# Peptides against a protein of PDB entry 3OAK, part 9

Target 1, 145 residues: chain A of PDB entry 3OAK
Amino acid sequence: DDLEQYLDEKILRLKDEMNIAAQLDIDTLNKRIETGDTSLIAMQKVKLLPKVVSVLSKANLADTILDNNLLQSVRIWLEPLPDGSLPSFEIQKSLFAALNDLPVKTEHLKESGLGRVVIFYTKSKRVEAQLARLAEKLIAEWTRP

## One batch from the design tools (peptide; made by RFdiffusion4, then SolubleMPNN)

Design b1_p9_4_s1 (from b1_p9_4 with H1S)
Fold by OpenDDE base, seed 4:
Structure b1_p9_4_s1 (fold): chain B 145 residues (1-145), chain A 9 residues (1-9)
Amino acid sequence: as target 1 above (145 residues)
Amino acid sequence: SPLLEEWES
């Protein structure tokens, strides 16, 4: 129906925006590595984060989020960066928190690759303990019988 | 867990 179409378009636009933000940050960091210009700071994801969190927090968007595989873009945002570092603490914290309230199912984890990335966060020594615990909580919820 | 193994692969 009209509402469903509207919501689909909204989520798909956000998905595109997220992917663009991620790529721009990757490009920035690659250039930083290449040139040594330490003034280059990847900030596109951080700038878009409030919108992402807002959308992820809307209960009425849950089905649309999951059906359109927005979690793939969430996964992309969580992946390690070109310099080997991880996305900002704020991105990790906000996304883990938002994910906790979504009715994520196995199929969504598979099609997005999110499960693997979150498991990575439970194991990585580069992750802050607080965030590792949040990741562990998500995994525990997703693997419940 | 098969799921865990799948996710880790």
Scores: peptide ipSAE 0.028, ipTM 0.657, DockQ to the pose 0.725
Fold by OpenDDE base, seed 5:
Structure b1_p9_4_s1 (fold): chain B 145 residues (1-145), chain A 9 residues (1-9)
Amino acid sequence: as target 1 above (145 residues)
Amino acid sequence: SPLLEEWES
């Protein structure tokens, strides 16, 4: 149907945008490390975050989000950065909150790698306690009998 | 069966 096609294209565009944003931030931080130019700030994910949150929050997009493996891009956004830091507090918080409202299934965890990353957030000492609790909540939901 | 356990198995 026309609607289904439209929604698929919408999500696939966002997926691409997210991946590009992540790579641009990685490139920026790598250059910062190499050159010592402290004026280089990774801002691409932060700039795109409101759009990501908006899409992830829409119930009518849930199936399209999951079917197109947008969660892979969510996983990418949660990965540690070249300087060893984690993505911003706000990115972590927003994504964990959004994930809580999605009907994530085993197959989605497999194809995205999201499970392993979220487990990392439950264990890492670099993660704020508040965010670790959100990660733990997700794990609890995904391990529910 | 828990989703995460199934995924990790």
Scores: peptide ipSAE 0.041, ipTM 0.731, DockQ to the pose 0.349
Fold by OpenDDE base, seed 2:
Structure b1_p9_4_s1 (fold): chain B 145 residues (1-145), chain A 9 residues (1-9)
Amino acid sequence: as target 1 above (145 residues)
Amino acid sequence: SPLLEEWES
């Protein structure tokens, strides 16, 4: 119906925006590495984060989010950056929190690759203990009997 | 769990 189509389009547009933001940050950091220009700061994901969180937090969008594999873009946002660093603390915290409230199923984990990246966060020494615990909580939820 | 093992691989 019209509403369903509207919501699908909204989520698909957000996916594009998220993917673009991720790539722009990657490009920025690659250029920073290449040029040594320390004034180059990757900020595109951070700038878009409020919108992402807003969408992920809406219960009425859960099915649309999952059906359109928005979690793939979430996974992309969580991937390590070219300089070996991780996304900002705020990005990690916000996304883990949002994921905790979504009815994520095994099929969604598989089609998005989200499971692997979250497990990474449970093991990485670069991750704040607080966030590692959040990641562990997600894994526990997704692997519960 | 089987799922955890799958994703850890």
Scores: peptide ipSAE 0.028, ipTM 0.653, DockQ to the pose 0.937
Fold by OpenDDE base, seed 1:
Structure b1_p9_4_s1 (fold): chain B 145 residues (1-145), chain A 9 residues (1-9)
Amino acid sequence: as target 1 above (145 residues)
Amino acid sequence: SPLLEEWES
């Protein structure tokens, strides 16, 4: 199907953009640590976030998102950063909200590693209480018998 | 069952 192919390519492009943004932020923070230049700020993910949220929110893209393992890139975005910090509050909040609307299944959690990361957010003392609750909600949904 | 292991750095 032509539409399916188009959507696959769209999602795969976004996946690539997300991975690049994550790596650029990691590079920025590593350089900040090495040089002590506190003016270096990692903002690539934040800049791309609106586009990510827009895509994740579209019901007609759900199958394409899940089939192409875009959740792997979502997991990458949620992982702790080199300086030990977590992604911005806005990234966490937006992604957790978006994930809540996706029909995520066990196989998607396994192939993306997303389950492990979200559990981390339910347990971490560094996470805002509001976001920890959102993470807990996701885990509850994904563990329904 | 879903993957529910703790995140590892």
Scores: peptide ipSAE 0.039, ipTM 0.701, DockQ to the pose 0.369

Design b1_p9_4_s2 (from b1_p9_4 with H1S L3F)
Fold by OpenDDE base, seed 4:
Structure b1_p9_4_s2 (fold): chain B 145 residues (1-145), chain A 9 residues (1-9)
Amino acid sequence: as target 1 above (145 residues)
Amino acid sequence: SPFLEEWES
């Protein structure tokens, strides 16, 4: 219906924005590596983060989020960066927190690749302990019998 | 868990 269409479009637009932000940050960091210009700072994801968190927190958007595979973009945001580092602490923290309240199912994990990435966060020595625990909490929830 | 079987490795 009209509402569903509106929500789909909203989520798909956000998904596109997220993907663009991720790519812009990747481009920035690649250029930073290439040129050695340490003044180049990747900030596109951070700038968009409040909007992402806001959307992920809306109960009325949960089905739309999951049906449109927004979690794929969430996964992209969580992947390691060109310099080998991980996304900012704030991005990790905010996304893990937001994911905790979504009714994520196995099928969503498969189609997004999010499950594998979050498992990575439980194992990586590059992850802050606090965030590793958040990742572990998600895995525990998703692995419930 | 179906998730573990799918994503553990």
Scores: peptide ipSAE 0.034, ipTM 0.692, DockQ to the pose 0.585
Fold by OpenDDE base, seed 3:
Structure b1_p9_4_s2 (fold): chain B 145 residues (1-145), chain A 9 residues (1-9)
Amino acid sequence: as target 1 above (145 residues)
Amino acid sequence: SPFLEEWES
């Protein structure tokens, strides 16, 4: 099917872009730590965030998103950075909001690792209370009998 | 990944 192929390619391209953005930010922060150059700022994920949110919000892309394990890239974006810090407040907030509307199943959580990361956000003392509550809401939804 | 192996194990 031409449409299915087009949608798969679209999501896979975004997945690649997300992974590249994450790695570039990691490289930037590692260099910042190594050199002490405080002018080095990790901005690649923030720059790509609007596109990610837009795609995650499209109902017609939900199946393609889940089938191609885009949630693995979402998980990567949520992981702690080399300096131990968490991704920006805006990234956390936007991703948690977008995830709330996806029909995520157990198999998707396992293949992406997203479940474990979101659980981390419910327990971490470094996470803003507002975002911890969003994480808790996701866990409750995903574990609903 | 800090979380992937733990979750998928």
Scores: peptide ipSAE 0.037, ipTM 0.702, DockQ to the pose 0.221
Fold by OpenDDE base, seed 2:
Structure b1_p9_4_s2 (fold): chain B 145 residues (1-145), chain A 9 residues (1-9)
Amino acid sequence: as target 1 above (145 residues)
Amino acid sequence: SPFLEEWES
């Protein structure tokens, strides 16, 4: 219906925005590495984060989020950056929190690649202990019988 | 768990 279509379009637009933000940050950091210009700071994801969190937190959007594979963009946001670092503490924290409230199923993990990334966060030495615990909580939830 | 079988095996 009209509402469903509206919600689909909303999520798909956000998905595009997220992907663009991720790429822009990658480009910024690559340029920083190439030029040595330390004034270059990747902040596109951080700027968009409030909108992402807002959308992910809306219960009425859960089905639309999952059906449109928005989790793929979430996965992209969680991937390591060109300088070997991980996305900001706030990005990790916010996304893990939001994921905890979504009815994520195995099929969504597969089509998004999110499962592998979250497992990575449980093992990486670059991850703060607090966030590793959040990742572990997600894995525990997704692996329960 | 389907996830366990897929991602932790």
Scores: peptide ipSAE 0.038, ipTM 0.702, DockQ to the pose 0.524
Fold by OpenDDE base, seed 5:
Structure b1_p9_4_s2 (fold): chain B 145 residues (1-145), chain A 9 residues (1-9)
Amino acid sequence: as target 1 above (145 residues)
Amino acid sequence: SPFLEEWES
């Protein structure tokens, strides 16, 4: 119906925005490495984060989020950056918290690649202990019998 | 869990 179509378009637009933000940050950091210009700061994901968190927190959007594979963009946002660093502490914390409230199923983890990335966060020594615990909590929920 | 079987290494 009209509402469903509206919600689909909303989520798909956000998905595009997230992917663009991620790529722009990658480009910025690659240029920083290439030129040595330390004034270049990747800020696109941080700027968009409040909107992402707002959308992910809406219970009425859960089905639309999952059906449109928005989790693929969440996965992309969690991937390591060109300089070997991880996304900002705030991005990690906010996304892990938001994921905890979504009825994520195995099929969503497969089609998004999110499962593998979150497992990475449980193992990596580059991850802050607090965030590793959040990742572990997600894995525990997704591995329930 | 289907997830555990596929993603646990």
Scores: peptide ipSAE 0.034, ipTM 0.690, DockQ to the pose 0.522

Design b1_p9_4_s3 (from b1_p9_4 with H1S S9A)
Fold by OpenDDE base, seed 2:
Structure b1_p9_4_s3 (fold): chain B 145 residues (1-145), chain A 9 residues (1-9)
Amino acid sequence: as target 1 above (145 residues)
Amino acid sequence: SPLLEEWEA
């Protein structure tokens, strides 16, 4: 199916973009640590976030998103940074919101590692209370009978 | 994830 192929390619390209953005931010922060150059700011994920949110919010892309394991890239975006900090508040909030609307199944959590990361957010002392609660809601939804 | 495991404790 031509449409399915088109959508697959679209999602796969986004995965690449997301992974690159994550790595560039990691590289930026590592260089910041190494050089002490406080002007170095990790902005790649934030710059790409609107596109990610747009894609994740489209109901007609849900199957394609899940089938292509885009959640793996979402997990990567949520992981702690080299300096121990977490991704921006906006990234956390936007991704948690988007995840709440996706029909995520156990198999998707396993293949992406997303479950473990979200659990981390329920426990981390570095997470804002409101975001921790959002993470808790996701876990509750994913672990319901 | 190595980073997650590192900072999860």
Scores: peptide ipSAE 0.039, ipTM 0.716, DockQ to the pose 0.086
Fold by OpenDDE base, seed 4:
Structure b1_p9_4_s3 (fold): chain B 145 residues (1-145), chain A 9 residues (1-9)
Amino acid sequence: as target 1 above (145 residues)
Amino acid sequence: SPLLEEWEA
C-alpha cells in the first residue's frame, strides 16, 4: 500500500545515506593516513547519527527497518575504521541503545552481519567497558532460547 | 551455540 511504499523508500534512502557517510569517513581517514594531514576528521557518520537514531527509535518503522536490512548499514557503521580505531563512542552508544528496542531476529542478524560485529564489541580490548556491556546485553537478548 | 559459532566464523 501507499504507506508501506513510502516507508520503504524512506528507509532505503536512509540506508543509502548511511552507506555514503560510512564510505566518506573511510575515505577521509585513508587520506589522513596517506597524507598525514591531521586536520582531516571523519565526521559524516556523526553528522548523520541523529537522523539514524531518530529513525531507529520509531516503532512504526521497525518492520520496514528490518525488512529492508537497514541493520546492514548499522553494521557497516560499527565496523573498525582504516586506522584500526572504532567508530566514535557516541555512535556506538547510540546504536547499541537503539538496537535494544528493535525486534531483531536471527534472520536479520544473518542477513546484516550485525551479530558478528556486536560479538566483536564484546571481545575487543578497544571498546569501552560501558559499551562492551551494552553489546553483551544485545547478544544475550538475541541468543535467548 | 551454533549461532555464536556462525557469528564468530
Scores: peptide ipSAE 0.028, ipTM 0.663, DockQ to the pose 0.792; fails the geometry check
Fold by OpenDDE base, seed 1:
Structure b1_p9_4_s3 (fold): chain B 145 residues (1-145), chain A 9 residues (1-9)
Amino acid sequence: as target 1 above (145 residues)
Amino acid sequence: SPLLEEWEA
């Protein structure tokens, strides 16, 4: 199926872009810490966020997203940063919202590590209450018998 | 995840 192959390639490209964006932000923040240059701002994920949200919101891409483990890159984007901070409020909010509409199964959580990260957001004292509630909603959905 | 484990409570 030509369309299926095209969609796979599209998702895999996005996955790569997301991973690169995450690493670039990590590098920026590490350099900020090492040099003390407070003008260094990590913005690669934020710049790519609209594209990520657009893809995650498309129902016709759900199977391709899950089959290609794009959720691994989503997990990476949600991980704590070198300076001890969390991804921006907008990143958290947008990703949690997008995840809520995906038919995520246990196998996807395991292969991506996403479940563990989202649980972190339900427990962390650094997370905004609004976002913690969104994380809790996801966990509730994923743990339903 | 190394970063998550480092900052996780």
Scores: peptide ipSAE 0.039, ipTM 0.712, DockQ to the pose 0.085
Fold by OpenDDE base, seed 3:
Structure b1_p9_4_s3 (fold): chain B 145 residues (1-145), chain A 9 residues (1-9)
Amino acid sequence: as target 1 above (145 residues)
Amino acid sequence: SPLLEEWEA
């Protein structure tokens, strides 16, 4: 119906925006590495983060979020950057928090690759202890009987 | 994904 179509379009637009932001940041960091220009700073994901968090927090969008595989874009945002570093602390914290309230199922984890990334965060020595705990909480919730 | 696979090694 009209509402369903509207919600799908809304989520798909956000998905595109997220993917673009991620790629722009990757391009910026690659150029930084190539040129040595330390004035180049990747800020696109951080700028879009409030909108992402807002959408992820809306209960009426949960089904649309999961059905359209928005979690794939969340996974992309959590992946290591070209220089091996991780996304900002704020991005990690905000996304892990938002994921706690979504009814994520095994099928969503598989189709998005999010499960693998979150497991990485439970094991990495580069991750802040606080965020590692959040990642562990998610894994526990997703794998409990 | 390629990035995750690269940096998890």
Scores: peptide ipSAE 0.035, ipTM 0.700, DockQ to the pose 0.084

Design b1_p9_4_s4 (from b1_p9_4 with S9A)
Fold by OpenDDE base, seed 5:
Structure b1_p9_4_s4 (fold): chain B 145 residues (1-145), chain A 9 residues (1-9)
Amino acid sequence: as target 1 above (145 residues)
Amino acid sequence: HPLLEEWEA
């Protein structure tokens, strides 16, 4: 119906915006490495984060989020950056919190690749302890017998 | 769980 179509378009647009933001930040950091210009700061994901969190927090959007594989874009946002660093603490915390409230199923994990990246966060020495615990909680829920 | 086996392989 009209509402379902509207919600699909909304989520797909956000998905596109997230992917663009991630690529722009990657490009910025690659240029920073190449040129040594420390004034180059990757901020596109941070700028978009409030919108992402707002959408992910809405229970009425859960099915639309999952059906349109928005989790693939969430996975992309969590991946290590060209300089070897991780996305900002705030991005990690916000996304893990949002994921905790979504009814994520095995099929969504497979089509998004999200499981692999979250496992990384449970093992990495570069991740804050509190965020590693959040990642562990997600993995435990997703792999419940 | 099959997913853990896949991710940890």
Scores: peptide ipSAE 0.285, ipTM 0.873, DockQ to the pose 0.728
Fold by OpenDDE base, seed 1:
Structure b1_p9_4_s4 (fold): chain B 145 residues (1-145), chain A 9 residues (1-9)
Amino acid sequence: as target 1 above (145 residues)
Amino acid sequence: HPLLEEWEA
């Protein structure tokens, strides 16, 4: 199916872009730590965020998103950075909001590792209260009997 | 829940 192939390729390209953005930010922060150059700022994920949000919000892409394990890249984006800091407030807020509208199932959580990271956000003292509440909402929905 | 046990391990 031509459409199916097109959508798969679209999501797979986005996964690559997201993974590259994450790694570039990690590299930037590691270099900042090593050199002490405070002018080095990690901005790659923030630059790509609008595209990620746009894709995650499209109902016609939901199956493709889940089938291709894009949630693994979402998990990567939510992980702590080398200096121990968390991704920007905007990244957290946007991703949690987008996840609320996806029909995420147990199998997707297992293959992506997303559940472990979201649980972290329900417990961390460095997370804004409103985002901790969003994380808790997701966990409650995903673990509903 | 089994998932919670897994995530909190």
Scores: peptide ipSAE 0.276, ipTM 0.866, DockQ to the pose 0.894
Fold by OpenDDE base, seed 4:
Structure b1_p9_4_s4 (fold): chain B 145 residues (1-145), chain A 9 residues (1-9)
Amino acid sequence: as target 1 above (145 residues)
Amino acid sequence: HPLLEEWEA
């Protein structure tokens, strides 16, 4: 219906925005590495984060979020950056928190690749202990018998 | 768990 269409479009727009933000940050960091210009700071994801968090926190958007594979963009945001670093602590924290409240199913994990990335966070020595524990919690929830 | 096997591959 009209509402469902509206919500779909909303989520798809956000998905696009997220993907663009991720790519812009990647481009920035690649240029930083290539040029040595340390003034180049990747901030696009951070700038968009409040909007992402807002959307992910809306219970009425849960089905739309999952059905439109927004989690793929979440996965992209969590992937390691060109310089080998991880996305900001705030991004990790916010996304893991948001994921904890979503009714994520196996199919969503497979189509998004999110499970693979989150398991990485449970193992990485570059991840803050607090966030590693959050990642572990998610994995435990997603792999319950 | 099969999912873990996939994710760790």
Scores: peptide ipSAE 0.291, ipTM 0.872, DockQ to the pose 0.902
Fold by OpenDDE base, seed 2:
Parts: sequence; structure tokens; C-alpha cells
Structure b1_p9_4_s4 (fold): chain B 145 residues (1-145), chain A 9 residues (1-9)
Amino acid sequence: as target 1 above (145 residues)
Amino acid sequence: HPLLEEWEA
């Protein structure tokens, strides 16, 4: 129906915005590495984060989020950056929190690749203990019998 | 769990 179509389009637009933000940050950091210009700071994801969190937190969007594989963009946002660092603590914290409230199923994990990335967060020395524990919780929930 | 085996491989 009209509402369903509207919601689909909303999520798909956000998905595109997220992917663009991720790529722009990658480009910024690559340029920083190449030029040595330390004034270059990747902040596109951070700028978009409030919008992402707002959408992910809306219960009425859960099905639309999952059906349109927005979790793929979430996965992309969580991937390591060109300089080997991870996205900001706030991005990690916000996304893990949002994921904890979503009815994520096995099929969503497979089509997004999210499970593989979250496992990484349970092991990485660059991850704060608080977030590593949250990642572990997610994995436990997703892999329960 | 099969998913863990897949993700940790």
C-alpha cells in the first residue's frame, strides 16, 4: 500500500545516504594518508548518525529496515577504516544498541554480513570492553538454539 | 552453532 511504499523508499534513501557517507569517509582518510594533511577528518558518518539512530529506533520501521537489508549499510559502517582504526566509539555504541532492539533473524545476518563483522568486534583489541561485551551479547542472541 | 563456525572461519 501507499504507506508501505513510503516506508520502503524512506529506508532505501537512508541506505544510500549511509553508503555514501561511508565512502566519503574512506576517501577522506585515504587522502589524509596520501597527503599527510592531518586537517582532513572523516566525519560524514558521524554527521549522519543521529538520523540513522532515529530510524533504527522506530519500532514501526523494523520490518522495513530488515526487508530492505539496511543492516548491510550498518555492517559497512562498522568495518575498519583505511588507517586501520574503527568507527568512532559513538557510532559503535549507537549501532550496537540499535541492533539489540531489532528482531534480527538468521536470514538478515546472512544477507547483510553483519554477523561476521560483529564477531570481529568481540575479538578486536581496538574495541572498548563495554562494546565488546555488547557484541558478545548480540552474537549469543543470534546464535542461540 | 553453524553460524559461529561460518563467522569464525
Scores: peptide ipSAE 0.301, ipTM 0.878, DockQ to the pose 0.887

Design b1_p9_5_s1 (from b1_p9_5, 4 letters changed)
Fold by OpenDDE base, seed 2:
Structure b1_p9_5_s1 (fold): chain B 145 residues (1-145), chain A 9 residues (1-9)
Amino acid sequence: as target 1 above (145 residues)
Amino acid sequence: SEASELIFS
């Protein structure tokens, strides 16, 4: 199916872009730590976030998103940064909101590692209370009968 | 650390 192929390619391209953005931010922060240059700011994920949110919010892409394990890249975006800090508030909030609307199943959680990361957000003292609550809602939805 | 627990396989 031509449309299916197009959508697969679209999601796979985004997945690659997300992974690159994450790595670039990691590199930036590692260099910041190494050099002490406080002018180095990790902005690649933030720059790409609108595109990510746009894709994740489209109902017609849900199956393609899940089938291509885009959630692995979402997981990567949620992981702690080199300095131990977490991604920006906006990234957390936007991703949690987007995840809430996806029909995520156990198999997707396993193949992406997303479940473990979201659980982390329910427990970490570095997470804003409102975001911890969003994470809790996700876990509740994913573990419901 | 929390980060370590999160990232390891």
Scores: peptide ipSAE 0.057, ipTM 0.768, DockQ to the pose 0.154
Fold by OpenDDE base, seed 3:
Structure b1_p9_5_s1 (fold): chain B 145 residues (1-145), chain A 9 residues (1-9)
Amino acid sequence: as target 1 above (145 residues)
Amino acid sequence: SEASELIFS
């Protein structure tokens, strides 16, 4: 129906925006490495983060989010960057919090690759303790019988 | 590396 189509288009647009933001940040950091220009700062994901969090927090969008594999874009945002660093503390914190309220199922973890990335955050020595705990909480919820 | 394992495994 009209509403379902509208919601699908809304989520797919956000998915595209997230992927573009991630690629722009990657391009910025690759250029930083190439040129040595330390004034180049990757900020596209941070700028888009409030919109992402807003959408992820809406219960009426949960099915649309999961059906359109928006979690793949969330996974991309959590992956290590070209310089070997992890995304900002705020991105990690906000995404882990938002994920905690979504009815994520095994099939969604498989099609997005999100499970593998979140497990990484439970093991990495570079992750802040409080964020590692949030990641552990997610894994525990997703692996419950 | 840690990052490479995550991305390419």
Scores: peptide ipSAE 0.056, ipTM 0.762, DockQ to the pose 0.148
Fold by OpenDDE base, seed 5:
Structure b1_p9_5_s1 (fold): chain B 145 residues (1-145), chain A 9 residues (1-9)
Amino acid sequence: as target 1 above (145 residues)
Amino acid sequence: SEASELIFS
């Protein structure tokens, strides 16, 4: 119906915006590495984060989020950056919190690759203990019978 | 590397 179509388009637009933000940050950091210009700061994901959190928190969007594989863009946002660093503490915390409230199923984990990335966060020594615990909680919920 | 394994495995 019309509402479903509207919601699909809304989520797909956000998905594109998230992917663009991730790529712009990657480009910025690659240029920083290439030129040594330490004034180059990757801020696109941080700028878009409030919008992402707002959408992920809406229960009425859960089906649309999952059906359109928005979790793939969430996965992309969680991947390591060109300089080897991880996304900001706030990005990690906000996304893990949002994921905890979504009815994520095995099929969504497979099509997004999110499961593998979250497992990484349970194991990496670069991740704050608080966030590692959040990641562990997600894995436990996704792997229970 | 850890990052490479995450992205490409």
Scores: peptide ipSAE 0.055, ipTM 0.757, DockQ to the pose 0.153
Fold by OpenDDE base, seed 4:
Structure b1_p9_5_s1 (fold): chain B 145 residues (1-145), chain A 9 residues (1-9)
Amino acid sequence: as target 1 above (145 residues)
Amino acid sequence: SEASELIFS
């Protein structure tokens, strides 16, 4: 119906925005590496983060989020960056918190690749302990009988 | 590396 279509379009637009933000940050960091210009800072994801968190936190959008594989874009945001670094502490923290309230199922993890990425955060020695615990909580919830 | 494992594993 009209509402469902509206919500689909809303989520798909956000998905595109997230993907663009991720790519712009990648481009920025690649250019930083190439040129040595340390003034280049990847900020596109950080700028969009509040909107992402807002959408992820809305219960009425949960089905639309999952059906449109927005979690794929969340996964992309959590992946290591060209310089080998991880996304900012704030991005990790905010996304892990938001994910905790979504009714994520196995099928969503498979189609998005999110499960593998979050597992990475439970194992990486570079991840802050606080965030590793959040990642562990997600994995525990997703693998719960 | 951890990044490589994430991407290629």
Scores: peptide ipSAE 0.058, ipTM 0.767, DockQ to the pose 0.153

